# Designs tried in a protein design run: peptides against a protein of PDB entry 9GMZ. Part 165

Target 1, 343 residues: chain A of PDB entry 9GMZ
Amino acid sequence: TGFPLELLTRPATERLAYFENYTVAHPRLKEVYEILMRTIAEPAGASFIFVYGASGVGKTTLRLRVEQKLTELALPKLESDRARVPVVGIEAIAPESRYFNWKEYYTRALITLEEPLIDHKFDYGVRGISRDNFGKINVESKVVAPALRRALENALIHRHPDVFFVDEAQHFGKVASGYKLQDQLDCLKSLANMTGILHCLLGTYELLTFRNLSGQLSRRSVDIHFRRYCADSPEDVQAFKSVLLTFQQHLPLAETPNLVDHWEYFYERTLGCIGTLKDWLKRVLSDALDREATTITLKDLQKRALSVAQCQKMFKEIQEGERQLSETEADVQNLRSALGLGA

## One batch from the design tools (peptide; made by RFdiffusion4, then SolubleMPNN)

Design b2_p19_2_s2 (from b2_p19_2, 9 letters changed)
Fold by OpenDDE base, seed 4:
Structure b2_p19_2_s2 (fold): chain B 343 residues (1-343), chain A 19 residues (1-19)
Amino acid sequence: as target 1 above (343 residues)
Amino acid sequence: SSLEELLARASQPQEPLPL
C-alpha cells in the first residue's frame, strides 16, 4: 500500500512529516530488531548490548522502533506503575575537548529520563537540580559530575527502564588515549551495575575498540552487527531495490517517481545504507514540496546527493570496520581450532 | 499525560516489524 492519497491535499509540512515518520521494514532492520528485542527480553546476565554498523545504516531508526515497541508492551503495566519509564534513549555528543563531558552526558540522560509530562515527580536528593513551572529539569552550572551521576543512578533505579540506549556511542572512544577509554568503559560498567539497567550502545564500527579493551565486558555483552546491503550479494541487491520500490510508493507526490530504475546511482551514493537513502530522499522531497512539484527528477536527486568524495571517505570507513569484523571471525575460528573444537 | 505522549509516539505511521 502506498501513502494515504489525502496527503496530496495537505500542507507541505504534513506531507514531509509523513515521510519522515515512515519506516521501511527492510530485511536487515527486521533481523537486528528481532535480535535486539529478544536480547532485551532475555539478557541472560548481560549488562551491555553493542549495536555497530556503518554511519547511516539505520541504527537510530532501529532504536526508535525498539523504544516504540517496548513502550507499547509496557502500557498495561504503566497504568499501575506510573513511576516506570519503559525505555530511555540518548545520543552521545562528540566532545569539543580532549575529554568526554560526563557532566553533559548525565544532564542529557536526566532530562530525557524525566520528560516534563511524567506525572510522578522524583526528588533527586541533589542541590541545584530543579523543575521549572513546566516540569522541565534544570541543572545549575555548579552541579558537579559525581552529583549528576548519583541523580541519574537514583532516577534509573526509580524509573526502572527495560533498557538504556546510547546512540552515537563511538563518541565515548574519542578520548585522547587508550587508557582513558578504559576509564570511560569502567564508568559505564559501574553505572549499569549500580542501577541494574541493561545498557545498549549503538554506534559506528569504532565501537569494536570497546570489545578489545575489556575481557570483563565481553563476558557481559551481546554484540549485534547491523550490516549494510552489499552489491556483490544478489539477495542484498534485491532487498535494496525492494526498499527503493517501497520508498517511491510512500513519497507523497502526485506522480510516483521511478527510483528503482536508478538503483545503481542510489547504491553508489548510499553504499547500501538505508538511513543515508532515507535522509537523501527526505531532502529531495522537501525541495520538491517547496516548489509544489508533482514528482522528483534525476536533477533533484543529484542536487542533494552526497559527493563522490564523501562516498569514497564513508566507504573506506566501512571497509575498515568490515575488515576488523572479518578478522575477529577468523580469530574465533583459529581459537576454536586451537582448543580442539570443530568448525 | 506521559502515557498519551508515549501513545502518540507509538501511533506514528510505520510498517509493522515482527514481534
Scores: peptide ipSAE 0.025, ipTM 0.570, DockQ to the pose 0.148
Fold by OpenDDE base, seed 3:
Structure b2_p19_2_s2 (fold): chain B 343 residues (1-343), chain A 19 residues (1-19)
Amino acid sequence: as target 1 above (343 residues)
Amino acid sequence: SSLEELLARASQPQEPLPL
């Protein structure tokens, strides 16, 4: 089944929005989704979930699908408990300064948690936090980070989400020389412990460096590796081709482009990352719609592809992350053998 | 994303991810 054919008579903006909102249910996304949903349902005393993988693997898509599903599952409870929020998700911002802006983080988390349309309004107990005439949270510039933290702790306790998502969580690791990454982990750990809310940090392989600094978080965290597709695996190549086939069927163009025959070129410029693939196809679709084109050509793909230099840089970052994980797996095996537990 | 954005996304036709 492809896109609704009626889209061919619709404005370019609506055709683009269809493709933007379309999600391919590919094997790695399904696997990680199932693991994440089970872990959220039964955290077994975990306070953290770490979801790590290549940039553009689809972590944001995973988050959004889990947020959707948790919302659907919570609907019967939300009818009776108008104060509850089933899930909260924020993106960590790369600091302009080499210092993570906790004030901005707490403000964004609070604004996201405190939906204007929520019937049950909460008093934060903090001067300079208010709601405007539309019920939107306003935080005055004078409000300090410790006060915003207390407001967020109270809001998280009151709204009781099943999980708190932080996307691009590797940005917590971007601290200036002299600040301990440990202090950032201890801050997050304290927030999770004070609220009783499960935190899910999604990020690149840079998140592993952050994760490995806290042996104490190790006992209270679940790790989920969101792998890319590998060209050396026949199964992964077939899955990647199947994703291309699905995307070509869901591009709202008069003539279905042949993406599958170009699978090697798509793989070369995405490194097996489906998010990178989707974002590339969005850019190419936008250009095609702006020209009122009937289809997408290889020349259109080439115009919006990542450069070889960008792909080589991204691939080195992936290889380093995959290497660190492989070494950790070997260290676990060596430890098990040394303990007499067998391989 | 706000709860409104979550509900709006929940209303969009998506391929089901099996649990």
Scores: peptide ipSAE 0.024, ipTM 0.675, DockQ to the pose 0.110
Fold by OpenDDE base, seed 1:
Structure b2_p19_2_s2 (fold): chain B 343 residues (1-343), chain A 19 residues (1-19)
Amino acid sequence: as target 1 above (343 residues)
Amino acid sequence: SSLEELLARASQPQEPLPL
């Protein structure tokens, strides 16, 4: 089904919000969603899930859909256990310095866990953490990172989320030395172990560098590769065209634009990344609504497309990530062969 | 995002990921 036709009579803000909130259920998103949901339900002693893939592949959309589903599944239990939070999700911030800001990370995580609507106020035993008159957590500037960590550990234990999401988790790796990168990983590992809470780190292929530093995490982590669509795969091309068709039907415009006929141009400027595609179409839709346009043209698309230079840069980053994974797959095959496990 | 925002997002008829 397409968009609700009533939207054509609604304000541009409602029309744009409809498209922003619309999620295409494409094959790679479904696959990764099912793997992630299954892994959260049955972690099998894993403390970490790594979800890696290209920038703009749809990792944030995946996270939000899993957060939604975990919340829906928890609702019957939340009526009886008002202290429980079903899921917690934060975005890792890029460090402004050579050091990751753990104080800011713990503060944001604690604020996210301690929503104002939580009836059960828990004292985490840390001076300088309070609730305001609206129940919002306030952290005084004097509170040090180790105290915030302990507060977060207690919060995670008390609220017992099924998973802790960290989006843009490659930012943990943006430190001045490999030793410090190991310390960051050990810090996260310790947080997961102390709380018993499963951590899901979502990030770009730069997350692989972080993941590969700890051979011990291999026994306690599950890896999920969120692949882009590849133009060399007929199935991937068909899936990408199907996504374009679906977006075409869900653009709240008087005349349905033919996006599918331009699939190669969409592929060229998105590299098969559906998040990049959605963001592009959102910008183009906004411009069309601002002009009271009946449809979207190729010129409108071109105006908001990523430049060829941006696409070339993004493609190099993708190719390097895909190469590193292919080498890992080859290493697995070499290991199997060396073990006398026939191919 | 508040439990209300989670519930509001849950209550928005997002077409289920067609299983």
Scores: peptide ipSAE 0.015, ipTM 0.492, DockQ to the pose 0.116
Fold by OpenDDE base, seed 5:
Structure b2_p19_2_s2 (fold): chain B 343 residues (1-343), chain A 19 residues (1-19)
Amino acid sequence: as target 1 above (343 residues)
Amino acid sequence: SSLEELLARASQPQEPLPL
């Protein structure tokens, strides 16, 4: 089904918001969604889930759809347990300094977990953590990171979310040494163990460095690779064309643009990443709506495309991540063969 | 994201993902 035709009579802001909020349920998103939902429901003693893939593959879209679904599934129980929060999701910030800011992380986690509208308010026992008149958490500058950690541990235990999401989690790795990265992982592992809350880290292929640094995390983690579509796979090309067809039908324009005939150009400028594709189409749709245009053209697409130099840089980062995974898969096969386990 | 933000997003037009 296409977009609701009544949108053509609605303001440009509402037409844009429709497309921004629209999600294509493409094969790779469905696959990763099913694995992630199953792993959250049955973690089997895992304390961590790692979701890694190219920038712009759709990890944030995946997170938001899982957060939505976990909220929907929890609604009947939230009537009886007004203290519970079904899911918490934060984005990790790149540190301005060479050191990860744990104080900022704990503050943002507390603010996100402690929703203003939650009926069951509790005292953290920490001087300088308060709620304003709207119930929003305020953290005074004098509160130190160990006190914020204890407050977050107590809040996570009390609110008992099914999962704690950290998006852009590769930013934990932006520390000056691999040793400090292990310390960050041990801190996160300790937080997960102390609270009993499952943590899901979403990020780029830089998250693979976390797998290599902690042989103890590998025993208590589930790894999910969110793959891009590959042009060397006929099935992936067909899936990518199907995504273009679906977006074509859901652009709230008077004349349906032909995106599918330009699939190679869309692939060249997105590298098979559906989030990059959606963001490109949002920019082009915004420009079309601002001009009161009936459709979008190849010229409109070209105006908002990533440069060839940007695509070449992104492609090198993808190839390095895909290479590291292929080496890991080969190492697993070699280990199995050496153990006398059949392939 | 707050529960309110999640509930507001639940009303948005989405393609069905597997249950």
Scores: peptide ipSAE 0.024, ipTM 0.502, DockQ to the pose 0.142

Design b2_p19_2_s3 (from b2_p19_2, 9 letters changed)
Fold by OpenDDE base, seed 3:
Structure b2_p19_2_s3 (fold): chain B 343 residues (1-343), chain A 19 residues (1-19)
Amino acid sequence: as target 1 above (343 residues)
Amino acid sequence: SELEELLRQASQPQEPLPL
């Protein structure tokens, strides 16, 4: 089943919005979703979940779908517990300075946590945090990071989300010294421990640096590798072709483009990352709709493709991350062998 | 959920690509 044929008579904006909102289910997304949902339901004393994978693999799509599902599951309880937020999700900002802006992080976390519950007033116990006439949280510039932290701790305890998502979490690692990185990890760990709220950090393979720096985080963390599709795996190639087939059926165009016959070119320019593929097809669809085109051509694809140089850079970053994980797997085998458990 | 339905639909044996 493809897109609703009625879309062909609709404005270009509605046709584009359909494709933007369309999520292709694919094996890796399903697997990671099931693991993440299970881990959130039964954290077994974990304080952190690390979800790592290539840029454009689909981590934000995963987060949004988990947030949606957790909200749906919580709806019956939210009628009785109006103080509860089922889930909170923020994006970590890349620091403009050599230092992570904790004040901004805590402020954004507070704003995001309170937005769903505008009608339910909460006293943060901190002067200079208020609500406007629309119920939006306002934080005065005089409020310092330690006070914002206490406000966030109190808000997280009161709102008791099942998980706190931090997307682009590799940005915590952009600190000029390993010491300052450890302090940041200890701050996050302390926040999770003080609130009892499970934290899920989503990021690139740069997030592995965080995992490795704290032997205390590793003891209370669950790791989830969101893998790309690999061209050396026949199963992964078939799954990638299957995603292309689904996308071609869901492009709201008069003539269905044959994307599958070009699967190698799509793979070359996405590295098996489905988010990168979706974003590419979205740009191409937008261009096609602007021209009132009946279909997408190879020339349209080429115009919006990532350059070979961009793909080569991204591929090196992926290979380094995959290498670090394979070394970790070998270290586990060596540890098991040294413990007498066998490989 | 919409995702579970999408995942269910994608878990159906996709028609073999016409060769």
Scores: peptide ipSAE 0.021, ipTM 0.471, DockQ to the pose 0.100
Fold by OpenDDE base, seed 2:
Structure b2_p19_2_s3 (fold): chain B 343 residues (1-343), chain A 19 residues (1-19)
Amino acid sequence: as target 1 above (343 residues)
Amino acid sequence: SELEELLRQASQPQEPLPL
């Protein structure tokens, strides 16, 4: 199955939008999606889910697909419960300062929870939170972080989402000098416990620092590793080639480019990260559409590739994250052996 | 859904790339 051939007669903007919206259901995305959906349905007393993996592995794509599915599954119940929001997803913002901006976090979460189209409007009981004529939430600058937290707690209880997603959650690790990362985690734990809402934190391997800081989190968290494809695994290489074939078929160009024969070059410049691959192909497709080109060439790919130096930096960050996970698995085995539990 | 169909298609043994 390829792209709709009718797209070849459509504007470049529609052709690009088709590819941007297209998602390859690759094996690692499917695996993590199934684990995440099952964990959301049956959290078994977990208050947190951690989804960690390389930058550009596809975590945002995973989130958006889970958000879509949870929304679809909730539609029949939303007819009877007009106050409910099935899922909430936000991106944690990198602070301009050396400390995480909780006021901004709570404000963004409230704005996302308060869909203007929801008939049942909630009163936060907080002065300086209002709605415009379109039902959009407005937060006055005078509203302090503790008041915004109470408003968010009340909104989460009232809207009762199945999960609260925070993308780029490694940004919670940005604490001012003298503050502990533990205090940020305790704040998040308190929010999850007070609301009864499951939190899913998606981020880089920097999220592993959160796992190590709290032996209490380990009892109430589920860990999901979103792995990249590895060139040392024949199965992973085959899956990566398959993703290239699928993208090749879904590039809305008159002539199908040969991506698969260049799989090693694609692997070298993406490190097996499908998000990085998709973003590269988007840039190349945009350039091709701007030139009214019938296809893309190796030269077009080379023009938009990450540099070797960028790939080397990204690979070191990946190797450090993968190493930390391997050490944690070894520590679990050592603990089991020390307890007289078989391997 | 379109996603379930995509996930179903990804679950099918992809035809081995003709070598």
Scores: peptide ipSAE 0.019, ipTM 0.456, DockQ to the pose 0.103; fails the geometry check
Fold by OpenDDE base, seed 5:
Structure b2_p19_2_s3 (fold): chain B 343 residues (1-343), chain A 19 residues (1-19)
Amino acid sequence: as target 1 above (343 residues)
Amino acid sequence: SELEELLRQASQPQEPLPL
């Protein structure tokens, strides 16, 4: 089924919003979604979930869909427990300095956890944390990071979310030394242990550095690799072509563009990353709507494509991440063989 | 949910694109 034909008579803003809100279900997204949902439901003593993959693979789309589903599943319980928040999701910000800003992290987490719609206002007992007339959390500049941490710990305990999501979590690793990266992990681990709240860190392959630094996290973490589609796999190529066909049918244009015939060009400029593909098509759709165009052409695609230099840089980062994972898999097999456990 | 339906539709063997 394509887009609703009534969209052709709607404003460009509604047509663009339709495509922005449209999520193509694809095999890798489904697989990771199912693993993540099962792991959240049955963490088996895990305190962390790591979801890693290429930039633009679709991690934010995964997060938002899991947040939506956890909210829907919690609705019947929220009627009886109005203090509960089913899920919390934040994006980690790249620090301007050589150090991760914990004060900003705790502030953003508190603001997200304490949305205005929560009837039960909790007093954090922290001077300089207040609610405005709309129920929004305000944090005064004088509030120090240790006070914000205690406020967040208390809020997480009281609101008891099934999971705490941190998107772009590789930004915790943007510290001047590997020692400080360990300290960041120990801080997160302490927060998870003190609150009993499962943390899910989503990020690029730079998140693998967190896995390697903490042999203690391995016992309390679940790892989920969100893979791109690979051109050397016939099944992955077919899945990628299928995604192009689905996007082709869901572009709210008068004439359906032929995206599938250009699959190699789409693959070259996305590296098999569906988020990168969607963002490219959004830009091209916006340009087409602004021109009142009936369809999208190859020239329109070329105008908004990532440069070859950008793709080469992204591909090098992907290859390094995929290599590190392959080495880890080989090390596991070597360890199993050395233990007399069959391969 | 619409997502479960989308995920279910994505799990159906898509008709092979007519090559």
Scores: peptide ipSAE 0.018, ipTM 0.473, DockQ to the pose 0.097
Fold by OpenDDE base, seed 1:
Structure b2_p19_2_s3 (fold): chain B 343 residues (1-343), chain A 19 residues (1-19)
Amino acid sequence: as target 1 above (343 residues)
Amino acid sequence: SELEELLRQASQPQEPLPL
């Protein structure tokens, strides 16, 4: 089934919004979704889940779908427990300085956890945190990071989400010269331990460096690799072509463009990352709608493609991440073999 | 799958949540 044909008579804004909101269910997204949902349901004493993969693979889409599903599953319980929040999701912001801004992180987490629809006014026990008449949290500039942390700990305990999501979590790795990345990880670990809330950190392969610094987290974390599609796998190529076919059917244009015939060019400029593909097609669709075009052409695609230099840089970062994971898998296999456990 | 159905439902124009 393609897009609703009635969209062809609708404003360009509605046509673009349809495509923006459209999500392709693709094999890697399904696999990671199922693993993540199962791990949240049965954490087996884990305090952390790490979801890592290439930039533009679709981690934010995964998070939003899991947040939606957890909210739907919690609705019957929320009628009886009006204080409960089923899930909380934030994005870690890249610091303007070389230092991760914990004050900003705690403030964003508190604001997200305290949606105005929660009838139960919670007192955080911290001076300079207030609610406005709309229930929105206001944090005074004088409130220090340790006080915001205590407020967040109390809020997480009171609201008891099934999981706390942190997207772009590689930004926790941004520490000053002379500071230990371990201190950032210990800070997160203590927050998870004090609240009893499962934390899910989503990020790029830079998150692996952060993850590997704590041998103690290995016993209390689950790792999930959100893989891109690889051109050396016939199954992955077929899945990628199927995604192109689905996007082709869901572009609200009068003439259906043939994206599948250009699959190699789409692969070259996305590296098998479906988020990168969607963002590219969104830019091209916007340009086509602005011109009142009936379809998109190869020239329209070329105009909005990532440059070869951008793709080469992104590919190098992906290869380094995939290499680190393959070495870790090989080390496990070598350890098993050395222990006389069959490979 | 449940994900496909969720993805299908979310691809339908969500009626704007009444503000």
Scores: peptide ipSAE 0.022, ipTM 0.465, DockQ to the pose 0.072

